# Designs tried in a protein design run: peptides against a protein of PDB entry 5HOI. Part 222

Target 1, 351 residues: chain A of PDB entry 5HOI
Amino acid sequence: FRYMPFSPAGTPFGFTDRRYLTMNEVGYVSTVKNSEQYSITVSFFDVGRFREYHFEDLFGYDLCFLNEKGTLFGQSKTGQIQYRPHDSIHSNWTKIIPLQAGERITSVAATPVRVIVGTSLGYFRSFNQFGVPFAVEKTSPIVALTAQNYRVFSVHYSQFHGLSYSLSELGTSSKRYYKRECPLPMSLPNINSDMKKDANLDYYNFNPMGIKSLFFSSYGDPCIFGSDNTLLLLSKWRSPEESKWLPILDSNMEIWKMSGGKETTDIHVWPLALAYDTLNCILVKGKHIWPEFPLPLPSEMEIRMPVFVKSKLLEENKAILNKKNEIGADTEAEEGEEDKEIQIPVSMAAE

## One batch from the design tools (peptide; made by RFdiffusion4, then SolubleMPNN)

Design b1_p22_5_s3 (from b1_p22_5, 15 letters changed)
Fold by OpenDDE base, seed 4:
Structure b1_p22_5_s3 (fold): chain B 351 residues (1-351), chain A 22 residues (1-22)
Amino acid sequence: as target 1 above (351 residues)
Amino acid sequence: AEQRRAEIRAEFAKRVAALLAE
């Protein structure tokens, strides 16, 4: 086993000189190999909100994370990271992460307020958006990271224990764990069954964990999309004993249904993000399970989540709050209500 | 909400059908 650099929805080069470093709901980052250098392009789905930009990469960035404020780049072997704001107001910054012999940066994540670096030796490094370091923590080897606001979802790998995950919040003064190195019930790629096609071997060599993407939902729930094409969502993560992974979408089954039960073995879902009750994704046709160039327009897949119940309960709770405010009850709105997980009534969670 | 979900399903089904016709 080799620790490979992971970026959310990143694609291999395959037989081409170009790949996607990362993609999500904001946009997609591509790199083209030009002799000894690379040309990186940061593209956006909302062309009215953001302007596409490009630059020459002399370092060979193999890690990337895109957010609404900027792009984080990393070089897995050298330990170099660069943050590039999308706006011209904020300056780019570069740092070198100190790596031990044989250590690699395996994943990077960035939010508008935090930068996170994970390594093959399990060093978890946290920074603010300006690259000011907060802490270095030693964990199990990190294979994937994503982050939203102050929250970090990390996936860990041990040769003895397999996959685990952590969910943490990076406050100003301390790191809080909601989950710490808990078992992750995701199937690893099956080398013997899937490698019958050369295209699957190339992807396995690029991503031996088979984690196609890792993100937070619009509701702040950790999501993972594995090699089995099942979207898993971590529900009730605020309650340690109630927390569970929910298989909220079997994408192969959904494509099969939408085809009218035809063979769909050449149609693949490439996950971008989970927005409310829909998976934003790229539909891919062909031998490769990942999108080629040009990038197809994103598609929305309906998920069978109790998210529709969450949205109704959010609307109902907002309507109740608005009614309480109209009635002039001096209920000190505890600022902490936004962070309360909406308790879905058991009756509505079973539908 | 239900109408929007029906529209999303219909559009996804059209995209899958288009890919199957290629």
Scores: peptide ipSAE 0.565, ipTM 0.946, DockQ to the pose 0.543
Fold by OpenDDE base, seed 3:
Structure b1_p22_5_s3 (fold): chain B 351 residues (1-351), chain A 22 residues (1-22)
Amino acid sequence: as target 1 above (351 residues)
Amino acid sequence: AEQRRAEIRAEFAKRVAALLAE
């Protein structure tokens, strides 16, 4: 086993000179080999909101995380990281992460308020969006990271215990754990059965954990998409004893159904994000399970959210409404508008 | 919601059908 640099929905070079460093709902970051250099392009799906930009990469960035405010780059071996805001108002910054002998940066994540670096030795490093450090924590070896706002979803690997996950919130002064190194019920790639095809071996060498992507849903639930093409969602994570991984989509089965039961062995889902009740993804045709160039337009795949996930989203919306009413009740004590029907979001009310 | 879901499913099925015709 080797710790490889992981980025959400990143693709291998394969037999080409180009790959995607990362992609999500915001856009996609590509890199092209130009002799000893790389040319990086940051592209966006919303071309009206963002402008594509490119730069020469002299460091060979192999880690990337894209958000709505900027792109974080990392070099797994040297420990160099760079944050590039999409706007020209904020300056780029570069930092070197101190690495021990043989240590690698295995994953990076960035939100508009946090930068996170995880390593093969389990160093978890947190920064603000300007590269000011908060803390260094020692965890089990980190293999993948994603973040939304102040929340971090981390995947850990132990040779003895396999995959685990943590869910944490990075406040200004402290880290709160909702989940700490709990077992992750994700299947690892089966080398003996699945690696019979060269394309699968190339992907395994690039990503030995088979984690195609991990992200937070639009509701803030941790999601992971493994080599089995099953989307797992962490439900009830605010209640440690009630927290469960839910298989909310078998993408192979869903493609097979949508085909009318035809052979779909060469059609693959490449996950981008989970928005409400739809998986945003790239549909890939061919031998490779990952998108090539040019990138196809994203597709929406319906997910069947389990009824108990919907019920909790309704409870959370009720709790948000009640908190808004509590904040409002301190000012408008007089008028008894008790019966404001909890407007179930139209997306939930019609089920 | 149900109509929107039916539209999403129909569009996804069209995309899968297009890829199967390639």
Scores: peptide ipSAE 0.562, ipTM 0.944, DockQ to the pose 0.530
Fold by OpenDDE base, seed 5:
Structure b1_p22_5_s3 (fold): chain B 351 residues (1-351), chain A 22 residues (1-22)
Amino acid sequence: as target 1 above (351 residues)
Amino acid sequence: AEQRRAEIRAEFAKRVAALLAE
């Protein structure tokens, strides 16, 4: 097994001089090989909110994470990281992460308030948005990271235990765990059966875990999209005993249904984000399971599972709160209500 | 909500149909 640099929805070069470093609901980051250097472009889906920008990369960044405030870059071998705010008013910063012999940065994540670096030896490094370090923790080897606000979803790999995950919150003074190195019920790519096609081997060499992407939903639930093209959502993660992974979308089955039951073996879903009750994705046609250039326009896939129930419960709870406010009950808005997990009634969770 | 979901489903089906015709 080889630890490879992971970025959410990143693509391999294949036989080309260009690839996507990362993509999500905000935009996409591409890199082009120019002899010994690279040209990086940061592009956005909302062209009215953000301006596309580019720069020359002399370091060969192979890790990337895009958010609404900036882009984090990393070089897996040298340990160099760079944060580039989208706003030119804020300064770029660069840092070298100290790596041991044979250690690599395997994943990076950034929010407007946190920067996270994970390594092949399981060093979890946390920083603020200015690159000031908070802590270094030793975990199982990290293979993927994503983050939203103060919350981090990390995927770990052990040769003996397979995939595990952690869900943590990075406060100002302490790290809280909601989940700590719990088993992740995601299927790994099968080397023997599916790799008879060169395109699958190329992707496996780029991403041996088969994690196409991981993200937080708009409701703050951890999501992962594996090589089986199933979207998993972690539900009830605030209740350790009730926490479970829900297969909220089989994308191959949904494409097959939408085709009218035709053969769709050359149509692929490339995941971007989960917003409310829809998966934002790129539909890809061809031999490669990843998008080529130019990037197709994003598509929305309907999610039928608990996210729709969660939206209904949010609307019902808002309607109940509005009715209470009309009745003149001084409900002190307990600041803690936004972080209460919406309990899905058992009746609605079974439909 | 239900109308929007029906529109999303219809647009997705249309995109899949377009890709199958290429």
Scores: peptide ipSAE 0.564, ipTM 0.946, DockQ to the pose 0.548
Fold by OpenDDE base, seed 2:
Structure b1_p22_5_s3 (fold): chain B 351 residues (1-351), chain A 22 residues (1-22)
Amino acid sequence: as target 1 above (351 residues)
Amino acid sequence: AEQRRAEIRAEFAKRVAALLAE
């Protein structure tokens, strides 16, 4: 096993001079080899909201995280990170993360308020959006990170214990754990069964954990999409005793159903984000399980599991709140209820 | 909500069908 730099939905070069560093619901970041340099392009799906931009990369950034406010880049070997706001109002900043001998940055994440760096030795480094450090924590080796607002979903790897995960909130003064290095029930890629196709070996060498992407849902639930093409969602994470991973989508099975039961082994889902009750993804046709160039337009896949119940309950609760507001009941209750986990009635959790 | 989900399913099925015809 070798620690490799991970970025959400990043693609390998394969036999090409270009790859996607990352992609999500906001857009996609590509890099092209130009002799000893790289040209990076940050592209957006909403061309009305954002302008595409490019720059020359002299460092060979192999880590990336895209959000609505900027792009974080990282170089796994040198420890260099760069944050580039999408707007011209805020300045770019660069920082070197101190690395020990053989240590690598394995993943980076950025929100509008936090920057997170994880390493192969399990150093978890947190910063604000301006690169001001908060803390350094020692964890199990970090293999993947994602973040939303103040929340961080981290995946860890141990040779003895396999995959684990943490869910934490990065306040101004303290880190809170909702989950701390709990077992992650995700299967690792099987070298012997899955690597009969050269394309799978190339992808495994790029991403030995088989984590195609990880993200937070629009409801703030941690999601992971593994090599088995199953989307896992962490349900009830606010209740430590009730928290469970839900297999909310088998993407291979859904493609097969939507085909009318035809052979679909050459059609692949590449995950971007979970928005409400739909998985945003790229449909990929061909030998490679990852999108090539040009990037196809995103597709939406419906989610059928408890997230849809949660959306209905949210709509119902909003409708109840709106009715209460129309009846002129006192406004003081609004700020404290958004963080309450919507209790799914037991009757709806059994379907 | 249900109409939108039906539209999403129909569009996804159409995209899968198009890729199967390639």
Scores: peptide ipSAE 0.564, ipTM 0.946, DockQ to the pose 0.550

Design b1_p22_5_s4 (from b1_p22_5, 15 letters changed)
Fold by OpenDDE base, seed 5:
Structure b1_p22_5_s4 (fold): chain B 351 residues (1-351), chain A 22 residues (1-22)
Amino acid sequence: as target 1 above (351 residues)
Amino acid sequence: SAARREEIRRELAERIAELLAE
């Protein structure tokens, strides 16, 4: 096993001079190799909100994370990171992460308020958006990171324990764990069955964990999309004993159904984000399971929540709140409802 | 809404049909 640099929905070069460093609901970051240099382009789906930009990369950035405020780049071997705000108001900054011999940056994440760096030796480094360090923690080896606001979802790998995950919140003074190195029930790529095709071997060499993407949903739930093309969502993560991974979408089965039961073995889902009850993704046809250039338009897939549809629960909860307000019941509107877990009504939890 | 769900399903089915025709 080799620790490889992971970025959400990043693609390999394959036999080309270009790849996607990362992509999500905000946009996509591409890099093109030109001799010893790289040209990086940061593109956006909302062209009215953001302006596409490019720059020359002399370092060969192999890690990337895109958010609504900027792009974080990293070089896995040298430890160099760069943050580029999308606006011209904030300055770019560069930092070198000190690495031990053989240590690699394995993943980076950035929110408008936090920058996170994870390494192959399990060093978890946190910064603010200006690159000011908060802390260094040693965990199990980090293989993937994503972050939303102050929350971080980390995936860890141990040769003895396999995959684990942590969910943490990076406050101003301290790190809180909701989950700390708990078992992650994700299937690893099967080397013997799937690698008979050269295209699958190239992807495995790029991403040996088979994690196509890692993100938070619009509701703040950790999501992971593995090599089995199943979208897993961490439910009830605020309640340590009740927390569970839900298989909310089998994307291969959904494509097959939506085709009318045709052969769809050459159609692949590339995950971007989970917005409400819909997976944003790229549909890819061909030998490669990843999108090539140009990037196809995103598609939407409905998730199948086993017990509830979150959008319906939110609508019902809003309707209940509106009715309570109309009845003049002085129930203090606890301002904290946005951070409350959507309680599943007991009646819906039994089906 | 039910209408938005039906639209999403239609658009997905159309996109899959396009890809299968290539």
Scores: peptide ipSAE 0.622, ipTM 0.956, DockQ to the pose 0.537; fails the geometry check
Fold by OpenDDE base, seed 1:
Structure b1_p22_5_s4 (fold): chain B 351 residues (1-351), chain A 22 residues (1-22)
Amino acid sequence: as target 1 above (351 residues)
Amino acid sequence: SAARREEIRRELAERIAELLAE
């Protein structure tokens, strides 16, 4: 296992010279390799509210977090971070995070009021929006961060304990925990089954945790989207004893349903944000599970608890088909390559 | 609203159909 730099919905280079550093509901940040340097572009979905900008990156930023007020960049190996406000009124600032030998920045997050840096050794560093430090805390190794306002959702990894999460509030004087290194019930990528496709190996090498993204919902609930393409939402987090992870969307099941039960194994959901009751996402076709260039238009997907498992539906449909074939033995079934469109039961279309 | 949900479903179904036709 290797700690890799994580950014929400960041993509690998693959065989290309370009990738997305991050993307969310605000926009997307891309980087292009230009020999010894990189060209970074910060693009926005609301082109009326924000102006696209670009700059030359001489440091090779591999971490990014985009919010409504600015973009935070980080370099995982050198410890350099840069905050770039979208508004020209505020100046950019740069800081070096002190790293120990072999330590990496694994994730960065920024809100309009806080900057957070997490490391492979579990150093949690907090700053204000101007890069003034508040505190340094030692936690379990941090693999992912997101933040909204004063709240931070952190994902931790231990080789002995697996995935854990924390939910904290970074007040002016102190950090409050709502959750502190609690078990995270998310499946890790299955190396043995999925690695038969080179594209999955490239993504695993880029993101060994398989966390495609994590964000706060519009209601301020922590969300995580793993390699299983299930959106998990942390419900009732204000009540520690009542708090639970809800699987609020199986995106593979939803795509399959919305296709009319067609084969959709080459269609992938790339998560951006959860706005109310809809997942903002990008649909991607092909071998790569991540968006390429140009970026497709975002789609909306309704959240729904997965009541039905595709495998059970396929087994039930096979059992129904076998029963029909036992009754209809006399008609010559022509061996045509019928793409057997799996009829979704009418009861599932009406819910 | 129910109308917005129907619109979201339609747009998603259309986008999936486009991708399947490629």
Scores: peptide ipSAE 0.622, ipTM 0.955, DockQ to the pose 0.765
Fold by OpenDDE base, seed 3:
Structure b1_p22_5_s4 (fold): chain B 351 residues (1-351), chain A 22 residues (1-22)
Amino acid sequence: as target 1 above (351 residues)
Amino acid sequence: SAARREEIRRELAERIAELLAE
């Protein structure tokens, strides 16, 4: 087994000189190989909010994470990382992560307030947005990272235990675990059945875990999209004993249904983000399961929450709050309500 | 809303139909 650099929704070069380093709801980062150099372009879906930019990459960045404030780049072998704000107000910064012999950076993540680096030896390194280090922790080998605000979702791999995950919060003074190296019930790519097609072997060599992407939902829930094209969402993660992975979308089944039951074996979902009750994704046709160039327009796919529709619960909770305010109950709106888990009404939990 | 869900389903069905026609 070889640890490969992972970035959310990153694509291989295949037979081309270009690939996507990462993509999500904000935009997409592409790299083009020009002899010994690379040209990187950071593109955005909201062209009114953000300006596309490009630069020459002399280091061969193979790791990337895009957020609303900037782009983090990493080089898996050298340990170089670079953060580039999208605005011109903040300066770019570069740092070398010290790597041991044979150690690789396997994943990087960045929020407006945190930078995270994970390695093949399980070093978890945290920084602020300016590259000032907070801590170094030793975990099981890290294969994937994503982050939202102060929260980090990490995927780990052990040859003995398979896939595990952690969910943590990186405060100013301490790291809190909500979940720590718990089993991840994701299916690994099946080499013998699926790799009869050369295109699947190329993707497996690029991403042996088959994790197409991982992200936080708009509600702050960890999501993962594996090689089985099933979207998993971590529900009730604030309650360690009640936490469970929910299969909220079988994307192959949904494409098949929406086609009217036609053969859809050559149509692939490439995940970007979960916004409310919809998966933002790229639909791809062809032999390759990943988008090529130019990037197609994103599509939306409705998820099927097994227990509840989160949008309805939020509307009901807002309606309850508005009724309380009309009744003149001085319920101190504690600023901390945004971090409350959406309580499922007992009536909806029984369906 | 129910209307938005129907719109999302329509757009997805149209996009799948386009891809199947290629």
Scores: peptide ipSAE 0.621, ipTM 0.956, DockQ to the pose 0.537; fails the geometry check
Fold by OpenDDE base, seed 2:
Structure b1_p22_5_s4 (fold): chain B 351 residues (1-351), chain A 22 residues (1-22)
Amino acid sequence: as target 1 above (351 residues)
Amino acid sequence: SAARREEIRRELAERIAELLAE
């Protein structure tokens, strides 16, 4: 096993000079090898909201995280990171993360308010959006990170214990754990003898954990998409004893069903984000399980699980709140209700 | 809405059909 740099939905070079460093619902970051340097392009799906931009990369950034305000880049071996706001009003900044001998940055994440760096030795480093450090914590080796607002979802690996996860909140004064190094029930890629012949080996060498992506849903629930093409969602994470991983979508089964039961073995789902009750993804045809160039338009895939009840309950609660506001009832109660976990009735969780 | 879900399913089915025809 080798610790490899992970970025959400990042692709390998394969036999090409090009790859995606990361992609999500905001856009996609590509890099092209040009002699000893790289040309990086940050592209967006909403071309009306954002302007595409390019720059020359002399460092060979192999880590990336894209959000609505900027792009974080990292170099796994040197420890260099760069944050580039999408708006030219804000300045770029660079920082070197101190690495020990043999240590690698394995993942980076950025929100509009936080920057997070995880390493192969389990150093968890937190910063504000301007690169001012908050803390350094020692955890189990970090293999993947994502973040939304102040929340961080981290995946850890141990040779003895396999995969674990943490869910934490990075406040101004302290880090809070909702989950701390709990077992992650994700299947690792099976290195069967047959994988030695196929394009799957190149992907395994790029990403030995088989984590295609991880993200927070639009409702703030941690999601992970593994090599089995199943989308897992962490439900009830605010209640430590009730928290569980839900297999909310088998993407291979859904493609097969939507084809009318045709052979779909050469059609692959590449995950971007979970927006409400739909997986935003790229459909890929061919031997490679990842998108090539140019990037196809995203597709939406409906999820089947009780998130439907959560969306409906949230719509109903918003409709109730809007009706209360029209009736002129006092505004003081609004700040505390967004964080109430909607109790899904037990009967609806079994369908 | 139910209409939006039906649209999503249609668009997905069409895109899968396009890919299968290539």
Scores: peptide ipSAE 0.622, ipTM 0.956, DockQ to the pose 0.548

